# Ledger of designs, part 72: peptides against a protein of PDB entry 4KTY

Target 1, 266 residues: chain A of PDB entry 4KTY
Amino acid sequence: YVLNDIGVIFYGEVNDIKTRSWSYGQFEDGILDTCLYVMDRAQMDLSGRGNPIKVSRVGSAMVNAKDDEGVLVGSWDNIYAYGVPPSAWTGSVDILLEYRSSENPVRYGQCWVFAGVFNTFLRCLGIPARIVTNYFSAHDNDANLQMDIFLEEDGNVNSKLTKDSVWNYHCWNEAWMTRPDLPVGFGGWQAVDSTPQENSDGMYRCGPASVQAIKHGHVCFQFDAPFVFAEVNSDLIYITAKKDGTHVVENVDATHIGKLIVTKQI

## One batch from the design tools (peptide; aimed at target 1 M147 S165 H170)

Design b2_p29_3_s1 (made by RFdiffusion4, then SolubleMPNN; from b2_p29_3, 11 letters changed)
Fold by OpenDDE base, seed 3:
Structure b2_p29_3_s1 (fold): chain B 266 residues (1-266), chain A 29 residues (1-29)
Amino acid sequence: as target 1 above (266 residues)
Amino acid sequence: SDLQYAYIPKPDGSYVPVPNSVMTSMVSL
């Protein structure tokens, strides 16, 4: 994982799986220096820089520009007026070198760009890492482990009440580490996500969340396990807002979210 | 397209697309 500088990222639709090449470039000139610079910008203490838990959590925050002038600015509105369209990137090197040179966030990314850059960051710092793509990836906005979909009586979506949504696909990272802060057995792969989806204790970051814990339904362990669990396991709860002001659960779909999770082995 | 998009699923198997501007707001920048 650490030694492979070219990867494959899965994207598209579940019925039309697509792949793109991504150059991580962790051995390219200036890339390690830039990763160290990222930790410097985060004001990360020296004692924490050897701890993959702290490093991955800081990286999760710093690969996105939110809160801390980190590496990447996202865009999902198809407006890329002041930067590079997300689809134009082919690897992490140009992004990281631009960040280091300009000392300003680089525009623009979407999930696979965030994941690609974050993968480089982790690998540069000796943390085994891979990119994971989840199809039908839930975005739980209120941390209740459900996708609450509010419907009008006519069956139309109430967009005012419905805050949760589903990504057709979403990419994040898994980082390999021990978790001495968790019970035995919850080390190994940890989900970490630098796409600025939700606030976690004051910053847009996610993880490390124990993949083993999540797979066994343990969402009580730090960090952000409920959010990651929801991304892959949320039930769709269809709630009808009645004219009398009552809310009634009309339907539950436990099969929609997280139908396919894919990653490259190397 | 390689762009990701968000949607709201419906019980009948259809969906409502989330507007691009809303997606950007959903993933706070």
Scores: peptide ipSAE 0.648, ipTM 0.941, DockQ to the pose 0.787
OpenDDE base, seeds 1, 2, 4, 5: peptide ipSAE 0.635, 0.647, 0.631, 0.645; ipTM 0.928, 0.937, 0.923, 0.938

Design b2_p29_3_s2 (made by RFdiffusion4, then SolubleMPNN; from b2_p29_3, 10 letters changed)
Fold by OpenDDE base, seed 4:
Structure b2_p29_3_s2 (fold): chain B 266 residues (1-266), chain A 29 residues (1-29)
Amino acid sequence: as target 1 above (266 residues)
Amino acid sequence: SPLQYAYIPKKDGSYVPVPNSVLTNMVSL
């Protein structure tokens, strides 16, 4: 999880699983320097740089450009005119070296690009890390652990009220660390995500969230456990918004989200 | 294509694409 500099990222659909090779390049010239530079740009104090909890949380913030002029600018609107299309990247090295050279965010990424670069960052700093792909990945916008789908009285989706959404797939990282800030048993793999999905205490970042805690429904544990839980476990709640302003739950689908979660074991 | 897409699932099995306004919050610096 630290020594492997080439990986495979799963994407696509559950019925048509695809794989993409990704070169992490954590041992390439200038990459460690760039990872240190990233932490410098984050103004991370030296005392925190040895703590994988702090490092992974800072990394989750800094691999995306939001808030802090971090590494990657995301694009999901099919507009890539001012940079490199997300699909053109084949590894982390060019991205990180461009960031270090230009000292400006690199355009553009989507989840696997974020996860690839973040994986390099983590591994470069000695944190065991892997990429996790979740098919039918929920994006819970209000941290209520469910996907609220608001419907008009005619049954059509009210897109104005509906803030939650589903990704066809999403990938993030799991980082291995102890969690002395959590109860015993909630160390090990921690979900961390650098794709700028939601604000977490003032910054677009996510994790570390204990995978064990999430598996056992302990969403009260820091950091961002409700969001990560929702990504993989949310029920779809279909809510009819009545003209009088009342809301009525008319359907619940507990099968849509998180149909398959894949991670490389090596 | 490895490109992600976001959608709102409909109960009939179809979907509504997420408006760009929702996605812009993720891309804005």
Scores: peptide ipSAE 0.641, ipTM 0.937, DockQ to the pose 0.761
OpenDDE base, seeds 1, 2, 3, 5: peptide ipSAE 0.635, 0.636, 0.630, 0.628; ipTM 0.934, 0.933, 0.932, 0.926

Design b2_p29_3_s3 (made by RFdiffusion4, then SolubleMPNN; from b2_p29_3, 10 letters changed)
Fold by OpenDDE base, seed 5:
Structure b2_p29_3_s3 (fold): chain B 266 residues (1-266), chain A 29 residues (1-29)
Amino acid sequence: as target 1 above (266 residues)
Amino acid sequence: SPLQYAYIPKKDGSYVPVPNSELTAMVSL
């Protein structure tokens, strides 16, 4: 998980799973220097750089450009005129070296690009890491652990009231570490995500969230366990907004979200 | 294509696509 410099990223649909290669290049010239530069830009003290909890959390913030002029600018509007289309990247090296040279955020990324660059960052710093793909990945934007779908009385979706949504797929990372800040048994793989989906205590970052904690429903454990839990396990709640202002739950679907979670074994 | 898209699932199994412009607002630059 540290030595492998070429990986496979899963994407597409559950009924049409696709893969692409990604070159992590954690041993290439200038990459370690760039990772140290990223931590310098984040103003990490030297003592914190030895703590994988702090490093992975800072990395989740700094791999995206939001808040802190970090590495990658995301784009989902299909307009890439001022940079490189997300699909054109084949690995992390060009992105990281561009960031180090220009000292400005690199355009553009989507989830697998963020995950690829973040994987390089973690592995370069000696943290075992892998990319995880979640199909039908929920985005809960009000932290209630539900995918709230508001309907008009005619049964059509009320797009103005419906703020939550589902990604066809989403990629994030898992990093291996001990968690002395959590109860015994919740070390090991930790979910971390550099795609800037939600604000976490003032910055667009996510994790580390204990995979074991999430698996057992312990959403009270730091960091961002409720959000990650919702990504893989939220129920769809269909709510009819009546003209009189009342909300009526008409249906619940507990099967739609997180149908398949895939990661490479190496 | 590896490009992501987001949607709102409907009860009948169909979906309402989230406009890409709104996705950018959701995830932010």
Scores: peptide ipSAE 0.652, ipTM 0.936, DockQ to the pose 0.826
OpenDDE base, seeds 1, 2, 3, 4: peptide ipSAE 0.651, 0.652, 0.650, 0.632; ipTM 0.936, 0.936, 0.934, 0.934

Design b2_p29_3_s4 (made by RFdiffusion4, then SolubleMPNN; from b2_p29_3, 10 letters changed)
Fold by OpenDDE base, seed 4:
Structure b2_p29_3_s4 (fold): chain B 266 residues (1-266), chain A 29 residues (1-29)
Amino acid sequence: as target 1 above (266 residues)
Amino acid sequence: SDLQSAYIPKPDGSSVPVPNSKLTEMVSL
């Protein structure tokens, strides 16, 4: 395990893959103190702070401001009037130090900002972590492992019925840990995501989900394996909503989601 | 752009953007 202070985050499109540098930490002491402060704000018990499963799950909740006044406020509607545009951030340090100083959520982030800050958090706490970028990343809203796309009879999307969506790209983290709570073989890399996408047992958090479990279709394993599975492997199910109220599956696309997943080995 | 964009794909290969109202749900209250 080597802590790299600067990383590379992949973004853009599959046909136009881009990279950006991200500084995970420059002021190690203050950053660690901030990470401890984050866990304090989460009211995390001391005994749990040594457990990477609990730490990563708490981190996934606390790096986003939702539910708990965590670190970052997301914005995806191109309105950044009361903070810093997501693209302006170059690293985790300023964000974490601002959070610690102000004791208020920092505005604004998108997936790579969340992933960058979360990567710092994990690494500061001794958890090996890397950022993963998934192109054509599904956002399954109902945890059914499918992208349910409802169409009108004219072929237009029924936006009222269609709750699922696709990100052009999405970044999350993988954290290395043992999973004594899972069967043997499902330790190692665990997907964790601090971008506030879905509610998981009462909070916007995600993971740790065993990458090995997901690869083998074991979506019943905690935590949030169905959601992570859907991000990378869901089929698009095109359902025509008929005027008579019936639903008919008219097309299935198993190739759209998860066209490219990029990460660095660490 | 470096920004994420959310969309709903269509069978013909086109897509429609996700409504901002849906994206707002991801923002802290």
Scores: peptide ipSAE 0.642, ipTM 0.939, DockQ to the pose 0.779
OpenDDE base, seeds 1, 2, 3, 5: peptide ipSAE 0.638, 0.621, 0.637, 0.617; ipTM 0.939, 0.932, 0.937, 0.931

Design b2_p29_4 (made by RFdiffusion4)
Pose (drawn by RFdiffusion4):
Structure b2_p29_4 (pose): chain A 261 residues (1-241, 247-266), chain P 29 residues (1-29)
Amino acid sequence: YVLNDIGVIFYGEVNDIKTRSWSYGQFEDGILDTCLYVMDRAQMDLSGRGNPIKVSRVGSAMVNAKDDEGVLVGSWDNIYAYGVPPSAWTGSVDILLEYRSSENPVRYGQCWVFAGVFNTFLRCLGIPARIVTNYFSAHDNDANLQMDIFLEEDGNVNSKLTKDSVWNYHCWNEAWMTRPDLPVGFGGWQAVDSTPQENSDGMYRCGPASVQAIKHGHVCFQFDAPFVFAEVNSDLIYITAHVVENVDATHIGKLIVTKQI
Amino acid sequence: DYEVLEYVLPSDEPEVHDPRVEAIRKPQS
């Protein structure tokens, strides 16, 4: 989780698992300096850089280009003007070195690409890290920790009213650290996510959220635990437009995996 | 090849098949 500069990112389906190799390249010439440049550009106060909670949270904001001209621009537009399609990248090095050289956000990426770059950032600085993949990953748009599916009278999905969504898969990072800001028992792996989905305190960032706190539903502990809980375990609520028609308690988060040791 | 991880406690819930859910489902994020 610190010294391995290559890895595997899992994707596809639960009974059709695909793998994508990834070169983290945290030891390549120019990468460590690039990680420092990322924190400089985020205008991160130097006095907080010894705190992995702060470093990881800044990283979750700065790896994406929204709000702060950070590292990577997300796209699903099937065109990818003036850049590289997200599927073309095979590691983090070219992205990070291009960012340092051009001083401009790099185009383009999707969740595994954000996760790969963020993983490089964490391991390069010495924060143990890994990439996790969540199958049937929920995206909660109204912060009620459930998927609200609105149905027309005919029972079909009302696409105008329905805003929440589910991904075939989503990838984020886990960072290892104590959580002196939380009661004892909530350190260890912290979910951190640099893929923009929902604002957290006015910026696209997510975490660190204690995985242990998410497991027992104690999502009151900072940061962004309710959103992460919703990604892995929100119920699907079918609502006819308002009458609750059905509840699917098993659809979301069928499987979560990471590369073995 | 990989490690399975737990983010929630196990529960005893029936499986639901409902094809309408594909309307909200999208490729990778």

Design b2_p29_4_s1 (made by RFdiffusion4, then SolubleMPNN; from b2_p29_4, 12 letters changed)
Fold by OpenDDE base, seed 2:
Structure b2_p29_4_s1 (fold): chain B 266 residues (1-266), chain A 29 residues (1-29)
Amino acid sequence: as target 1 above (266 residues)
Amino acid sequence: EYEVLEYVEPTDKPVVNDPRINAIVKGAA
């Protein structure tokens, strides 16, 4: 997972899985230096740069431009007049080199672009990493570990009341590391995400969250385990809001979120 | 070819597959 310079990212729909190539370019000239520069911009203490927990968490913050003038500006409005459309990127190299040269956030990214650049960052710094695609990826806005879908009286979704949303797919990264800060058995793959979705203790970042912890429902384990858990295992709760202010649960779907989670096979 | 990752324990919960989920699904991540 460290030495492959070209990867495959899965996207599309769960019933229509698509692939795109991505050049990580971790060995290209200037890329490692740029990754070090990213940590410099984060004002990361030198002592922490050898700790994959700290590095991956800082990376998750810095690969997005929010909060800290990090690498990539996200855009989902299909209007990319002041930069490069997310779909036009084919790898991390141009993005990282532009960031290093301009010292300004690069426009624009979406989840696979964030994941691609983040994968390069992790690999450059000697952290084994891969890109993961989750189909039907929940975005829990209120950290209640469920998707609250409010219904009109006719049974249709009330879009005004419904604040939670689901991505048809979402890409993040897994980074391999030991977790001495967690109980034994929760090392290995850690979910980390640089796509700006939710604020995590003051910054748009996510992880590292132990995949084993998520799998076994240990959402109390740092970092951002509740959010990652919700992305893959939220129940869909269909709720009718009655005029008297009461809520009635009309349906529960406990199997739709995280319908398929994939990575490139070795 | 892809490897399926296990973030969730296998479950015997019924598949509901309520089509109304489509109302909250965003088409670009």
Scores: peptide ipSAE 0.593, ipTM 0.941, DockQ to the pose 0.865
OpenDDE base, seeds 1, 3, 4, 5: peptide ipSAE 0.589, 0.585, 0.586, 0.587; ipTM 0.941, 0.939, 0.939, 0.940

Design b2_p29_4_s2 (made by RFdiffusion4, then SolubleMPNN; from b2_p29_4, 11 letters changed)
Fold by OpenDDE base, seed 2:
Structure b2_p29_4_s2 (fold): chain B 266 residues (1-266), chain A 29 residues (1-29)
Amino acid sequence: as target 1 above (266 residues)
Amino acid sequence: DYEELEYVEPTDKPEVNDPRINAIVKGAA
C-alpha cells in the first residue's frame, strides 16, 4: 500500500465492473517535492505534517481546487475545452508536476482522478493508502443519513424536489493510521475523499472517517462519519408529497446504496 | 482481483426495491 507505484481502479456499474490502470508515480522525480508544496500551499504547520490525521484531512481539501486553489478542478459536464478530459489522465505524475510548475489548479478531474492523485499524495508522505470504489454511492445533501426521493402524485420522481442523488460509482481513498482521538478499536483504515462533494466545517473535504466506526454505525466519530456512512448505508426513501403539504412514505429500499464496495487485494 | 468491504446495513425498515432509483443516479462520478 506504499511501495506499489501502479494500481488498478474499479469503476463502471455494479453489473458491469470495469478496471482502469493508474500510475501513482510516488517515487518519480519532483513528486514528493510537489506533495510538500501542496502542504505549503495549505499553510500547514510543520508540526502537523507528521500527523496522518491532519495530513490526510488537509490532503482531502487540497487535492481539489475548491476553497484553496488546490490541485484539481472537477468537471462533470462533458465539456473539457479548457483542459484535459478526466478520462485522458493515466496517472498522477503529470497532474502533480503541472500543478507544481503552473502553481494553478489543473483541469480536469473526476472521482478516480481525485482518488488517484490523493493516493499518490498519501503514499508519498508514508501513509499506507488504497483506492476504494463504492457502487451506488449516495450523495446526501441534507445530512439526514437517507436519500429522500420525492414522487409526483402519478408516482414519477419529482426532480425539482429531489435534491439527493446517487453516483453509479464513486472512488475515494482509505488511509491507514492510528486514531488516538477516537476510542480504542477505531484506528486502521480511514475513509478520506478529495472529490469535492460537501462542505465539511467550512471546506470541501472529507475524512478521515474510521472504517470500523462506519461498519458499526458509529457516526458520531470525527471526521465526516455521517457523510461517509450515508454514502454506503443510506436508505432510499420514496416519498409522495401531497398538495396539502403532507408526506407519505411509499417505499423504503435499504439494499441499493453501497451495493458493492471494492478495493484491490493485497 | 478485489476485496469486498462489508458495512452494517439497516434492517429495521421494510425493504421494497424500486426501479425509480435510476432517476437519481448520476453517471461518470
Scores: peptide ipSAE 0.325, ipTM 0.700, DockQ to the pose 0.655
OpenDDE base, seeds 1, 3, 4, 5: peptide ipSAE 0.321, 0.314, 0.315, 0.317; ipTM 0.688, 0.747, 0.699, 0.697

Design b2_p29_4_s3 (made by RFdiffusion4, then SolubleMPNN; from b2_p29_4, 13 letters changed)
Fold by OpenDDE base, seed 2:
Structure b2_p29_4_s3 (fold): chain B 266 residues (1-266), chain A 29 residues (1-29)
Amino acid sequence: as target 1 above (266 residues)
Amino acid sequence: DYEVLSYREPTDKPEVYDPRINSIVKGEA
């Protein structure tokens, strides 16, 4: 499973699940060298390169181009004139080799492309990894662990006041590792995400966040547990903003966010 | 075939679907 150089990524809608193949190519010529180059570009100390916690966190930052001229430039506006449309990629190899040769960020990626490349990176460096897809994946912008949906007096959504958003689906990675920096029992699968969504202590990165910690509500456990928790467990709070400045909760949906989280079956 | 993963404890909270969720849902370009 983890040693496969080709995989399946789930996407689409929760009620219309789709699949696409992705060639990870972790054993292809030049790919390991490129992964090492990525860590070099990150100026990662040699002493840290054997630590999967540090490696996965650095990889989370470097697979996206933000902050550090990392591997992939994201684009979600359907303007891909200066690169390759995200949907045109079929695997990690071409992306990584282009990055290595050009020494410039590769255009363009979306979540599954980021996850695909990140999966290759992790596997190349000996970290067991898989791609997961979360349907109705929340993006909490204000770190309150809920989705605040503001309504007009007529009941329609106020798009100006509503800052939080939800992806119909979002892909990230889980990496297997021990977590000696956490209490006993919170090793195993760790959520890591290279899609640039939120700033984490100075740069766009996410994780590793213990899946067990998230599951049991331990959002204080590093790294980025609150954000990952929100992606999968946020309540949808529908709020009417009155003219006098008061807020009235009209509805609460505690089940839709993270409604389905899937990975390729072994 | 896919494996369903769990990121939360089982809950007895009822489903309260509100169609207005679609107003804040975004997707791939």
Scores: peptide ipSAE 0.591, ipTM 0.931, DockQ to the pose 0.792
OpenDDE base, seeds 1, 3, 4, 5: peptide ipSAE 0.571, 0.365, 0.589, 0.344; ipTM 0.928, 0.739, 0.935, 0.729

Design b2_p29_4_s4 (made by RFdiffusion4, then SolubleMPNN; from b2_p29_4, 14 letters changed)
Fold by OpenDDE base, seed 1:
Structure b2_p29_4_s4 (fold): chain B 266 residues (1-266), chain A 29 residues (1-29)
Amino acid sequence: as target 1 above (266 residues)
Amino acid sequence: DYVELSYVEPKDLPEVVDPRINAIVRGAA
């Protein structure tokens, strides 16, 4: 997870799993220097740079351009006129070197691009890291740990009222570290995500969230455990919004979100 | 050639199939 410079990212749909090669290039010339530059741009104290908790959290913020002029600008509107389409990237090296040279955010990324660059960042700094793909990844917008799907009286989804959504797939990273800030047993793999999805204490960042904590429902454990929990374990609540303003739960699906979560086999 | 990861404790629940989920599923993040 540190020495491998070429990886595979899983994407597509749960019924049609696809793979994409990605070159991490953590040993290429200028890449480590760029990772240090990223931490400099974040104004990260030298004393914190040896702490994987702080480093991964800063990295999750800085790999995206939001808030802090970080590495990558996300685009999901199919408008890529002022940069490179997300699908055109094949690795992290060109992105990181462009960022270092221009000192401006690089356009454009989507989840696998963010995850690829973030993976390089973590590995460069000696943090074991891997990319994770979650199929049926929930995006909880109101932080209630469930997906509220509002229905018309005819039973069809009301897209205007339904604010929550599900990605067919989403990629994030896991970083291996101890968690002395958590109870014993919640170290190991930590979920971290640089794709700008939700604000976390003033910045678009996510994690590190203990995978063990999430698995066992300890959503109060820092950082961003509720959000990651929702991505993998939200119940789908189908709610009929009646004309009189009343809400009736029509169905509950606790089996689809996080239906398949995968990483590359070693 | 993937490894399945566990983020959720095993659930002893019947699978629910509601096609309306497709209405809220969008493309890649």
Scores: peptide ipSAE 0.583, ipTM 0.944, DockQ to the pose 0.905
OpenDDE base, seeds 2, 3, 4, 5: peptide ipSAE 0.575, 0.565, 0.362, 0.568; ipTM 0.941, 0.938, 0.748, 0.940; seed 4 fails the geometry check

Design b2_p29_5 (made by RFdiffusion4)
Pose (drawn by RFdiffusion4):
Structure b2_p29_5 (pose): chain A 261 residues (1-241, 247-266), chain P 29 residues (1-29)
Amino acid sequence: YVLNDIGVIFYGEVNDIKTRSWSYGQFEDGILDTCLYVMDRAQMDLSGRGNPIKVSRVGSAMVNAKDDEGVLVGSWDNIYAYGVPPSAWTGSVDILLEYRSSENPVRYGQCWVFAGVFNTFLRCLGIPARIVTNYFSAHDNDANLQMDIFLEEDGNVNSKLTKDSVWNYHCWNEAWMTRPDLPVGFGGWQAVDSTPQENSDGMYRCGPASVQAIKHGHVCFQFDAPFVFAEVNSDLIYITAHVVENVDATHIGKLIVTKQI
Amino acid sequence: SPPIPSYPSVNKNEEEKISMQDIRNYHLS
């Protein structure tokens, strides 16, 4: 989780698992300097850089280009003007070195690409890290921790009213650290996510959210635990437009995996 | 154990949103 500079990112389906190799390259010439440059550009106060909670949270904001001209721009537009399609990248090095050289956000990425770059950032600085993949990952748009699926009278999905969504998969990172800001028992792995989905305190960032706190539903503990809980375990609520028609308690988060040791 | 859904309309090699209609159709099946 610190010294391995290559890894595997899982994707596809639960009974059709695909793997994508990834070069983290945290020891390559120019990468450590690039990680420092990322924190400089985020205007991160130096006095907080010894705190992994802060470093990881800044990283979750700065790895994406939204709000702060950070590292990577997301796209699903099937065109990818003036850049590289997200699927073309095979590691983090070219992205990070291009960012340092050009001083401009790099185009383009999707969830595994954000996760790969963020993983490089964490391991390079010495924060143990890994990439996790969540199959059938919920995206909660109204912060009620459930998927609200609105149905027309005919029982079909009303695409105008329905805003929540589900991904075939989503990848984020886990960072290892104590949580002196939380009661004892909530350190260890913290979910951190640099893929923009929902604003957290006015910026696209997410975490660190204690995985242990998410497990027992104690999502009151900072940061962004309710959103992460919703990604892995929100119920699907079918609502006819308002009458609750059905509840699917098992669809979301069928499987979560990471590379074995 | 609950069944594991599959949605052929979704590209497995890239992150994509699953159609809410397809999820609905699978749920009613």

Design b2_p29_5_s1 (made by RFdiffusion4, then SolubleMPNN; from b2_p29_5, 13 letters changed)
Fold by OpenDDE base, seed 4:
Structure b2_p29_5_s1 (fold): chain B 266 residues (1-266), chain A 29 residues (1-29)
Amino acid sequence: as target 1 above (266 residues)
Amino acid sequence: MAPIPSFPSVNKDVQEEIPMQEILDWHKS
């Protein structure tokens, strides 16, 4: 007997926290085989499949379709004509089984769908994992640990000077593992993210990044700690772009990005 | 610390980028 795992994923906004159920189905028929298939598609050698660091990093790459024909195609433009709208999914099983059957990426996902499928993948492979929702989540696109907001001299936003953005919310995963590759104390929960946001060493993947390291301001450790740090702790930098090409910092807000992070305990 | 307001243009049911102008407007308020 094995009970299927049904989780809760938080979404919405800080002032209106919402929840959706998600069936992980890590013990459903064909799911483990699909997870193995995912690793096969990633050309992951057998020796690495027992290493949660490697597995979680590969998983972060393969749950998204970019680069490697992974599991899910993301869509954020409200056009879902060639697949299933992200909000229509209620669990990982149908997605993973479709991927295994079709051998083609499944359309479509957004952060919670990626996180849901990734959570199934991790749990299926024996890695303790949970989904984390970060409200007012920064996307630092230029790797400066800032959320830059550029203004023209007239006070209007200049959207051309940065690709930085803020998600209303963003979901990713935390996976529990030891980190012998990091200094003592930085094991435990590791942030991993399969939502395709930034390129990491040639692929759209993210993590594992030590949550403890990030909490203590250590962004020098592999993998992708600066990006994850920026998601939860970047300062909002309001910069006036002057006509002469100079940039003047008008204000710094260090209090709002990543202020509310919600997760359900395993 | 001022609370983060609701951004009415954002669909709360899906993941969306908050329009930067709305963030700026909030900052100026």
Scores: peptide ipSAE 0.667, ipTM 0.950, DockQ to the pose 0.832
OpenDDE base, seeds 1, 2, 3, 5: peptide ipSAE 0.651, 0.647, 0.640, 0.653; ipTM 0.947, 0.945, 0.944, 0.947

